# Peptides against a protein of PDB entry 4KTY, part 180

Target 1, 266 residues: chain A of PDB entry 4KTY
Amino acid sequence: YVLNDIGVIFYGEVNDIKTRSWSYGQFEDGILDTCLYVMDRAQMDLSGRGNPIKVSRVGSAMVNAKDDEGVLVGSWDNIYAYGVPPSAWTGSVDILLEYRSSENPVRYGQCWVFAGVFNTFLRCLGIPARIVTNYFSAHDNDANLQMDIFLEEDGNVNSKLTKDSVWNYHCWNEAWMTRPDLPVGFGGWQAVDSTPQENSDGMYRCGPASVQAIKHGHVCFQFDAPFVFAEVNSDLIYITAKKDGTHVVENVDATHIGKLIVTKQI

## One batch from the design tools (peptide; made by RFdiffusion4, then SolubleMPNN)

Design b2_p25_4_s1 (from b2_p25_4, 13 letters changed)
Fold by OpenDDE base, seed 2:
Structure b2_p25_4_s1 (fold): chain B 266 residues (1-266), chain A 25 residues (1-25)
Amino acid sequence: as target 1 above (266 residues)
Amino acid sequence: VEDITGSKLSDEFFKELLEELKAKE
């Protein structure tokens, strides 16, 4: 989890799983220095740099450019004229070295690019980490742990009212650490995500969220457990918006979100 | 270079899924 400098990222569809090789390059010249520079840019106290909880949370914020001029600018509009298309990246090294050299955010990333760079960051700092791919990954943007699908009276989806979304796949990271801030048993793998999705107490960051806590429905545990829980386990709630302004729950589907979660064991 | 970008599930997808769900009732 720390020594392997080449990885595999799972993507595609749940019924057509594909893989992309990714070079983490945590041992390449200048990469560790760049990771330290990232923490410097975050103005992280030296005392906190030995705490994987703080480091992973800071990393989740700094790998994306939002809020703090972090490493990567995300783009999902298929317009990449001012940078490198996300699919063109093959590893973390070029991205991190460009960031260190230019001292400006690098364009562009999407989930697997964020996850790849974040994985390098974590591994460079001695935190065991892996990339996780979630198929049918929900994005709950109103923090109700549901994927609300609003319907017109004719049964068509009302895209204007439907704010939540589901990705065919989404990648994030799991980092191994103890969680003395949580009850016994909730250490181990922690979900952390550097793809800018939701604001977490003032910054676009996510985690660390205890995988065990999420697995057992303990969404009250810090950090961002409700959001991560929703990504992997939210119900699809079909709501008919009536012309009179009333909302009626028509159907509930608890079987599709987080249909498959894949990660490499080593 | 292979495009590996993700995509959001479409309105049509959810409509079809709902129809399948209703058929099970």
Scores: peptide ipSAE 0.578, ipTM 0.928, DockQ to the pose 0.897
Fold by OpenDDE base, seed 5:
Structure b2_p25_4_s1 (fold): chain B 266 residues (1-266), chain A 25 residues (1-25)
Amino acid sequence: as target 1 above (266 residues)
Amino acid sequence: VEDITGSKLSDEFFKELLEELKAKE
């Protein structure tokens, strides 16, 4: 919620849930100015800045550095020589103020850092927002709404063919807004994600995707509903690659992806 | 500071999960 400047981020494993405090600091000096600066860097039209749909979509793009010299550079290779390790951050304020001062992307972030900064951005601009953690979070990279696991004939995973992946946990945001561009009933919480995962119509961004639409399988609703749906509801498809080049579906597991989704209420 | 970075599930994890799935068939 907009008024709470301290939050809790859930992480770890589904059977070993852990928490980390995060300071959003949306009321701290310079933070609102920085959020406005972010929208300026995005060259966002002034008329759109009052529209939470446009603001959240732009925010999802600008909180990551890809495409547009946005706020945070992600790193997942355990090499953080030119910045701060993602786990060392304790809140959004230092990151946003560094971005404003240097006018260059800040290093480094991972999902909870992106989500933390994005949460500050949204709340600072008057959009109710919260961080959501999804355990067993799938990354579908071929847009088939499945987690395809390719197997050799001996039963071992074929890593070369297996392009999709599953994270033990992933964090993104939900933002509260009306959706006049969608049918009645699909306003409310909207999934938005600033962690750069997939290209969405020319930029690394994600959402807003109606949580209600996703829950009811309406993946045709803008924006990026198929991707978010896959993160929380993909089936694990075990496919055996035969020697003759054919692929045979051997097993399907619909019980593991999105096994647990956790968020703080306020 | 505790390292809280996420990780991708391993090939071994999925292999074990598949074995469990097969056992239920």
Scores: peptide ipSAE 0.581, ipTM 0.929, DockQ to the pose 0.885
Fold by OpenDDE base, seed 3:
Structure b2_p25_4_s1 (fold): chain B 266 residues (1-266), chain A 25 residues (1-25)
Amino acid sequence: as target 1 above (266 residues)
Amino acid sequence: VEDITGSKLSDEFFKELLEELKAKE
């Protein structure tokens, strides 16, 4: 996980899984220096740089440009003016070197680009890491651990009331570390995500969240376990919004969110 | 280069899914 400098990213639809090669380039000239520079920009003290919990959390914040002028600017409007379209990137090296040279956020990224760059960052700093793709990935934006789909009385979706969304696929990272801050058994793979999705204690960051904890339904542990849990295990709640303002749950589907989670084994 | 951008599931998708769920009841 630390030695491989080329990886595979899974994307597409659950019924049409596709792969793209991604060059991490963690050993290329200037990349380690850039990763250290990222931590410098985050004003991370030296004592924290040896702690993978702190490093991965800082990395999740700094790989995105929000809040702190981090590495990548996200864009999902399909315009991509003044930068590189997300699909045009083939690896992390050019992005990181541009960031180091310009000292400004690089345009543009989406989930797999964020995950690719973040994977380089983690591996470069000696943290075993891998990219994970979640098909039917829910984005719970009100922290209720469910995907609320509001319906009109005629059965059509009310897009104005429906704030949550589901992506056909979403990529994030898992980083291997011990978690002395958690109960025994919740070390190992930790979910971390640098794609700016939700604010976590004042910053757009996510994780580290114990994969084992999430797998067993323990969402009370730091960091951001409820959000990650919702991404992979939210129920679809179909709610009819009545004209009188009342809400009625019409149906619940617990089978679609997180239908397939894929990661490279080595 | 192939466009690999993700997409949000559409309203139509959820409507169809709901219909399928109702049919299984």
Scores: peptide ipSAE 0.580, ipTM 0.928, DockQ to the pose 0.905
Fold by OpenDDE base, seed 1:
Structure b2_p25_4_s1 (fold): chain B 266 residues (1-266), chain A 25 residues (1-25)
Amino acid sequence: as target 1 above (266 residues)
Amino acid sequence: VEDITGSKLSDEFFKELLEELKAKE
C-alpha cells in the first residue's frame, strides 16, 4: 500500500464495472519535495507532520484548490477550456510537478483525479493508502443522513427541489492509521476525501473517518463520519411535495445507496 | 482516452426505481 507506484481505479456503473490504470509515482524525482511543499503551503506546523491524522486531514483540504490554493481545481461543466480535461490525466506526477513549478492550482480534476493525487500524497509521506470506489454514492447536502428524492403530486421526480444527489460512482481514499483520539477498535482504515463536496469546520475537506465506526453506525466520532456514512448507507426517501407546502413520505429504500464498494486488494 | 467522468443519477432513474419498489410491495 506504500510501495506500489501503479494502481487501478474502478469506475463506471454497478452493473458495468470498469478499470483504469493510474500511475502514482510517489518515488519519482520532485514528488516528495512537492508533498512537503503542499504542507508548507498549508502552513502545517512541524510537530503535526508526523501525525497521520493531521497529515491526512490537511491533505484532504490541500489536494483541492478551494480555500487554500491547493493542488487541483475541480470542474464538472464539461468545458475544461483553460486546462486539461479530467479524463486525460493518467497519473499524479505531472499534476504535482506542475503545481510545484507554477505554484498555482492545476486544472482540472474530478473524483478519481483527486483520489489519485491524494493517494500519491499519502503514500509519499509513508501513510498506507488505497483508492475506494463507491457505486450509488450519495451526496447528502443538508446533513440529515438520508437521500431525499422529491416527487411532484403527479408522481414525477423533481430533483430541483433538493440539493441532494446520487452519483453513479464516487472515488475517495482510505488511509491506515491508529486513532488514539477514538475508542479502542476504531483505528485501521480511515476514509479521507479530497474531492470538494462539503464544508467541514470551515474548509472543503473530509476525514479521517473511521471505517469501523461507520460500519457499526457510530457517526459521532471525528471527522466527518456523518457525511461518509451518508455516502455509503443513506436511505432513499421518496417525498411528495404537496401544493400546500406539506411533505409526505411515500416510500423508503434502504438497499441501493452504497450498493457496491470496491478497492484493489492486490 | 475514454471519458470516465461520473454522472448524477437522473430523475427518470429514480422514477423507474420507485415503480419497481412499489411493485414489490
Scores: peptide ipSAE 0.609, ipTM 0.933, DockQ to the pose 0.867

Design b2_p25_4_s2 (from b2_p25_4, 11 letters changed)
Fold by OpenDDE base, seed 3:
Structure b2_p25_4_s2 (fold): chain B 266 residues (1-266), chain A 25 residues (1-25)
Amino acid sequence: as target 1 above (266 residues)
Amino acid sequence: VEDFSNSKLSDEYFEKLLKELKAKE
């Protein structure tokens, strides 16, 4: 999880799972320096750089450009006029080196690009890490642990009221560390996500969230456990918005979100 | 180069899904 510099990322649809290679290149020249530079840009104290909890959380924030002029600018508009299309990247090295040289965010990334770069960052700093792909990944933006789908009375989705969304697939990272800040048993793999999705205590970042805690439904533990839980376990709540302004739960689907979570075991 | 982009599920997807769900009731 640290020594392998080439990985496989799962993507596509749940019914059409695909894989692609990704070069992490954590041992290539300039990459470690760039990772240190990223932490410098984050103004991370030296004392915290030995703490994987702090490092992974900072990395989660800094791999995306939001808030702090971090590494990657996300884009999903299929235009990508002022940079490299996300699909054109083949690894982390070019992205990180460009960031180091230009000292400006690199355009553009999507979830697997963020996850790839973040994986390099973590591994480069000695933190065991892997990429995880979640199919039917929910984006709960109001922290109610549900995917609320608002419907018109005719059964069509009300896009105006429906704020939550679901990705066909989403990639994030898991980092291995002890969690002395949590109760015993919640160390090990921690979910961290650098793809900018939601604000977490003032910045677009996510994690580390204990995978064990989430697996057992414990969402009260730092960091961002409710959001990660929702990504993999949200119920689809179909709510009919009546003309009189009332809301009625029409259907609940507890089986759709997080149907498949895949990671490469090396 | 293959397009690896992920995407948000469409309104139509959920509308269809709901219809299927209701049909099972």
Scores: peptide ipSAE 0.604, ipTM 0.931, DockQ to the pose 0.888
Fold by OpenDDE base, seed 1:
Order: structure tokens, then C-alpha cells, then sequence
Structure b2_p25_4_s2 (fold): chain B 266 residues (1-266), chain A 25 residues (1-25)
């Protein structure tokens, strides 16, 4: 989880699972220096750099360009004229070295690119890390731990009535660490995500969230456990939005979100 | 070059799912 410099990322659809290689390159020249530079840009206290909780949280924020001129600019509009299309990247090295050289955010990334670069960052700093792909990954925007799907009275879905959405797949990272800040038993793998999805206490970042806690339905622990829980466990709630403004729950599907979560076993 | 982009599930997708769900009732 630290020594492997080449990995496999799962993507595609749940019915058409695909894999691609990704070069992490954590041992390549200049990469460690760049990771340290990232923490410098974050103005991270030196005393915190030995704490994987703080490091992973800072990394979550800094691998994306939002808020802090971090590493990667995300783009999902299929317009990549001012940079490199996300699909053109083959590894983390070129991205990190460009960031270090230009001292400006690199364009462009999507979830697997963010996860790839973040994985390099974590491994480079000695934190065991892996990429996780979640199929049918929910984006709970209103923090109600459910995926709201609104229907018109005619039965048609109207996604304009909610900010909730579901990705066909989404990639994030799990980092291995102890969690002295949590009750006993919630150390180990922690979900962290550098893809800018939701604001967490003032920044676009996510985690570390205890995988064990989430697995057992405990969402009260820092950081961002409710959001991560919702990504993998949200119920689909079909709600009819009536003309009078009232909402009626039409159906519930508790089996669709997070139907498949895949990670490479090393 | 293959497009690796992820995408949000469409309204039509959920409409289909809902129909299937209702059919099981």
C-alpha cells in the first residue's frame, strides 16, 4: 500500500466494470519535494505533518484547486481547451511536477485523477493508501442521508427539484491510520476524498472518515462521516412533488446506492 | 483515447428503475 508505484483503478458501469492502470510514481524524482511543497502551500504546521489525520485532511483539501489554489482543477463539462483532458493523464507524476513547476493548479481532473494524485500524496508521505471505486455513488447535497428523487405528478422524474445526484461511479481513497480522536475500534482504513464535492467546515474536502464506523452505521464521528455514509448507503427516496407544494413519498429503494464497492487488494 | 469520465445518472434512468420497482409490488 506504500511501495507499489503502479496501480489499478476501477471505473465504468456496474454492468460493465473496467480497469485502467495508473502510475503513482511516489518514488520518482521531485515527487516527495512536491508533496512537501503542497503542505507548505497549505501552510500546514510542521508539528502536524507527522499526524496522518491532519495530513490526509490537508491532502484532501489541497489535491483539489478549490479554496486554496491546490493541485487539480476539476472539469466535467467536456471542455478542456485550456489544459489536458482528464482521460489523457496516465499517472500522478506529470501532474505533480507541473504543479510544482508552475505553482498553479493543473487542468484538468476528474474523480480517478484526483484519487490517483491523492494516492501518490499519501503514499509518498508514508501513509498506506488505496483507491476505492463506488458504483452508484450518491451525492447527498442536503445532508439528510438519503438520495431524493423528485417526481412530477405525472410520474416523470424532475432532477431540477433537488441538488442530490448519483454518479455511475466515483473514486476516492482509503488511508490507514490510528484514530486516537475517535473511540476504540474506529482506526484502520479511513475514507478520504479530494474530489471537490461538498464543503466541509469551510473547504472542499472530505475525511478522514472511519470506514469501520460507517460500516456499522456510526455517522457521528469526524470527519464527514454522514457524507461518506450517504455515498454508499443512501436510500433512494422517490418523492412526488405535488402542485400544492406538498411532498409524498412514492417508493423507497434501499439496495441501489453503493451496490458495488471495489478496491485492489495488495 | 478512451473516455474515462464518470456521469450522473439521468432522469430516464430513475424513471425506469421506478417502473421496475412498482412492477415488483
Amino acid sequence: as target 1 above (266 residues)
Amino acid sequence: VEDFSNSKLSDEYFEKLLKELKAKE
Scores: peptide ipSAE 0.611, ipTM 0.933, DockQ to the pose 0.871
Fold by OpenDDE base, seed 2:
Structure b2_p25_4_s2 (fold): chain B 266 residues (1-266), chain A 25 residues (1-25)
Amino acid sequence: as target 1 above (266 residues)
Amino acid sequence: VEDFSNSKLSDEYFEKLLKELKAKE
């Protein structure tokens, strides 16, 4: 989880799972320096750099360009005229070295690119890390642990009211660490996500969220456990918005979100 | 180059899913 500089990332659809190689390159020249530079740009105190909780949370924020001129600019609009298409990247090295050289955010990334770069960052700093792919990954917009799908009376989705969304797949990272800030038993793998999805205490970041806590429904544990929980376990709530302004729960599907979570066991 | 992009599930996807769910009731 630290020594392997080439990885496999799962993507595609749940019924058509695909894999791609990704070069992490944590041992390549300049990469460690770049990771340190990232923490410098985050103005992270030296005392905190030895704490994997702080490091992973800072990394979660800094691997994306939002808020802090971090590493990667996300783009999902299929217009990549001002940079490199996300699919063109083959590893973390070029991205990190470009960031270090230019001192400007690199364009462009999507979830697996964010996860790949973040994985390099974590591993480079001695934090065991892996990439996780979640199929049918929910994006809970209002932190109610539900995927609310608002419907017109005719059964069609009301796109204006429906703020939550579901990715066909989403990649994030799990980092191994102790969690002395949590009760005993909630250390180990922690979900961290550098893909900018939701604001967490003023910044686009996510985690570390205890995988064990999420698994056992302890969403009150820091950090961002409700959001991560919703990504993997939210119910689909179909709500009919009637013309009179009333809302009626039409159906509930508790089996769709997080249908498959895949990670390479190395 | 292969397109690795992820995507949001469409409205039509959920509409179909709901119909299937209702049919099982």
Scores: peptide ipSAE 0.614, ipTM 0.933, DockQ to the pose 0.919
Fold by OpenDDE base, seed 5:
Structure b2_p25_4_s2 (fold): chain B 266 residues (1-266), chain A 25 residues (1-25)
Amino acid sequence: as target 1 above (266 residues)
Amino acid sequence: VEDFSNSKLSDEYFEKLLKELKAKE
């Protein structure tokens, strides 16, 4: 469950699934020390370091550089002049060792890089973890559990009004743990995400959100269940914004978001 | 260097999708 140091990451398109080998390297020299250093930088209490709920939540915050000078700087603008292009990384080891050595955020990552590094972090600390790829992954910006697409009267998308977005694919992690803070039956796999997408109670972090809770629509369960639910189950709502300021629902598509979720078993 | 093609779906994508959806009505 935590022994595999090489994995496979799924990416590409739903009709053209691709795979990439990723070296987690959780047993490499200096990696465990770096993971402990990450928790030190987060100023995490020693008493909390044995709690996978707290560890995974802190990890989701610290693997990204936002808020706390964490491990990775994200970039999606195809300009990587001051670092390594996200596609050049082949594993977690070089990233984590660079972070430990420089004590500065490492440039650059995208979702699979964040997920790869986060997977190493979790496994180093004895938390079973895997990478999950969601195709047609929604980013609900206003927490209404919908993907709102605003249209002009001519049928073209109004980009200014449309705040929600959809990734062709997105990678995050699932971590295995008990959830004594939730009702019985909602332990097991928990969604956690270190890619900086949305602010969660003051920090760019996500999870742990019970996979079972999400599957059964229990979005009231901590942490960040509404956001994760929206990533995999949002309806596409096409809304025509009239010139008079009124909004009219034009169409609804409940079948597009989260069409395929892929992961390898540990 | 491999292209991972991670991107947001375009406006044109949804415009086309809507047209297809309306055609099924």
Scores: peptide ipSAE 0.605, ipTM 0.924, DockQ to the pose 0.855; fails the geometry check

Design b2_p25_4_s3 (from b2_p25_4, 14 letters changed)
Fold by OpenDDE base, seed 1:
Structure b2_p25_4_s3 (fold): chain B 266 residues (1-266), chain A 25 residues (1-25)
Amino acid sequence: as target 1 above (266 residues)
Amino acid sequence: IEDFSSSKLSDEFFENLLKELKASL
């Protein structure tokens, strides 16, 4: 999980799973220097740089450009006139070296690009890491652990009221570390995500969230466990907005979100 | 270059899913 400099990323649809190669290049010239530079830009205290909890949380913030002029600018509008289309990247090295040389955010990334660069960052700093792909990945925007789908009385989705969303697929990272700040048993794999989705205590970042805690429904532990839990385990709640202004839950589906979670075992 | 882009599921997707759910209950 540290030594392999070429990986596989899963993408596509749950019924049409696809794979692509990604070059992490954590041992390439200038990459370690760039990772240190990223931590310098974050103004990370030297004493914290040996703590994988702090490093992974800082990395989740700094791999995206939001808040702190981090590494990558996200774009999903299919208009990439001021940079490189996300699909054109083949690995992390060019992105990180461009960031180091220009000292400006690199355009553009989407989830697998964020995850690829973040994986390089983690591995470069000696943190075992892997990319995880979640199909039917929910984005809960109000932290209620549900995917609320509001309907008109005719059964059509009310897009104005529906604020939550679901990705066909989403990629994030898992990093291996001890969690002395959590109860025994919640170390090991920790979910971390550098794709800017939600604000976490003032910054677009996510994790580390204990995978074991989430699997057992313990979302009370730091960091961002409710959000990660919702990505993989939200119920679809179909709510009809009545003409009189009342809301009625019509149906609940607990079977679709997080239908398939895949990662390459190395 | 192959398009690797992710996307949000459409309103139509959920409308159809709801229809299927109602039919299965």
Scores: peptide ipSAE 0.584, ipTM 0.921, DockQ to the pose 0.886
Fold by OpenDDE base, seed 2:
Structure b2_p25_4_s3 (fold): chain B 266 residues (1-266), chain A 25 residues (1-25)
Amino acid sequence: as target 1 above (266 residues)
Amino acid sequence: IEDFSSSKLSDEFFENLLKELKASL
């Protein structure tokens, strides 16, 4: 989890699972220095740099450019004229070195790029880390742990009212650490995500969220457990918005979100 | 190069899924 400098990332569709190689390059020249520079840009106290909880949370914020001029600018509109298309990246090294040299956010990333760079960051700093792919990954943007799908009376989706969304797949990271801030048993793998999705107490960051806590429905545990829980376990709630302004729950589907979660064992 | 991009599920996806769900009830 720390020594492997080449990884495999799962992507595609749940019924058409694909893999790609990603070079983490945590041992390449300048990469560790760049990771330290990232923490410097975050103005992270030296005392906190030995705490994987703080480091992973800062990393989740700084690998994306939002809020703090972090490493990567996300783009999902298929217009990449002012940078490198996300699919053109083959590893973390070029991205991190460009960031270090330019001292400006690098364009562009999507989830696997964020996850790849974040994985390098974590591994460079001695934190065991892996990339996780979730198929049918929900984005709950109102923190109700549901995927609310609003329907017109004719059964068509009301896209204006429907704010939540579902990715065909999404990648994030799991980092291994103890969680002395949580009850016994909730250490181990922690979900952390550097793809900018939701604001977490003023910044686009996510985690560390205890995988064990999420698995057992303990969404009250810091950090961002409700959001991560929703990504993997939201019910699809079909709500008909009536013309009279009333909302009626017509159907609930608990079987589709987080249909498959894949990670490499090593 | 291969396109690795992720995408949001479409409105049509959920509309169809709902139809299937209703048919299974």
Scores: peptide ipSAE 0.604, ipTM 0.927, DockQ to the pose 0.899
Fold by OpenDDE base, seed 3:
Structure b2_p25_4_s3 (fold): chain B 266 residues (1-266), chain A 25 residues (1-25)
Amino acid sequence: as target 1 above (266 residues)
Amino acid sequence: IEDFSSSKLSDEFFENLLKELKASL
């Protein structure tokens, strides 16, 4: 989880799982310096740089460009003017070196690119890390731990009212660390995500959230456990919006979100 | 180059899923 400089990322559809290689390159020249530079740009105190909780949280913020002129600009509109299409990247090294050289955010990334760069960052700083792919990954944007699908009376989705969404797949990272700030048993793998999805206490960042806590339904622990829980365990709530303004729950489906979560085994 | 892009599930996906759920009741 630290020594491997080439990884495998799972992507695609749940019914058509695909893999691609990704070069992390955490040992290549300039990469460690760039990771330190990232923490410098974040204005992270030296005292915090030895704390994997703080480092991973800062990393989740800084690998994306939002808020703080971090590493990567996300784009999902299939128009990648003035940059590199996300699919063209093959590893973290070129991205990180470009960021260090230009001192400006690099265009463009999507989830696996964010996860790849973040994985390099974590491993480079001695934090065991891996990429996780979640198929049917929910994006709960109102923090109610469910995927609300609003329907017209005819059964068609009301896209205007439906704010939550589900990704066919989403990649994030798990970082290994102790969590002295949490009760005993919630150390180990922590979910962290640098793909800008939701604001967390003023910044687009996510985690570290205890994987063990999430698995056992404990969403009260820092950081961002409710959001991560929702990504992997939201119920699909079909809500019919009546013409009279009332909402009626039509159906509940607890079987689709987080249908498959995969990571490379070492 | 292969397109690795993620995508949000379509409205039609959920509409069809709901139909299937109703049919299974």
Scores: peptide ipSAE 0.596, ipTM 0.926, DockQ to the pose 0.908
Fold by OpenDDE base, seed 5:
Structure b2_p25_4_s3 (fold): chain B 266 residues (1-266), chain A 25 residues (1-25)
Amino acid sequence: as target 1 above (266 residues)
Amino acid sequence: IEDFSSSKLSDEFFENLLKELKASL
């Protein structure tokens, strides 16, 4: 989880799982210097740089360009005229070295690119890390731990009312650390995500959220456990918007979100 | 270059899923 410089990332559909290689290159020339530079840009206190909780949280913020001129600019509109298409990247090294050289955010990334670069960052700093792919990954944007699908009376989705969404797949990271700030038993793998999805206390960042806590429904544990929980365990709530303005829950489906979560073993 | 892009599930996906759900209830 620290020494392996080549990884495998899972993507595609739940019924058509695909894999690609990704070069982390955490030992390549200039990469450690770039990771230190990232923490410098974040104005991270020196005393905090030895704390994997703080480092992973800062990393989740800084690998994306939002808020802080971090490493990667995301793009999902298939328009990549001012940079490199996300699919063209083969590893983290070129991205990180470009960031260090230009001192400007690199264009462009999507979830696996964010996860790849973040994995390099974590491993470079001695934090065991891996990439996780979640199929049917929910994006709960109103913090109710549900995927709310609003319907017209005719059964069609009301796109105006439906604010939540589901990705066919999404990639994030898990980082290994102790969690002295949590109850005993909730150390180990922590979910962290650098893909900018939601604002977390003033920044687009996510985690570290205890995987064990999430598995047992302890969403009150810092950081961002409700959001990560929703990504993997939201119920689909079908809500009919009636003509009189009332909302009626028509159906609930607890079987689709987080249908498959995959990670490389090493 | 192969396209690795993720995508959001469509309205039609959920509409069809709901139909299946209703049929199974």
Scores: peptide ipSAE 0.599, ipTM 0.926, DockQ to the pose 0.884

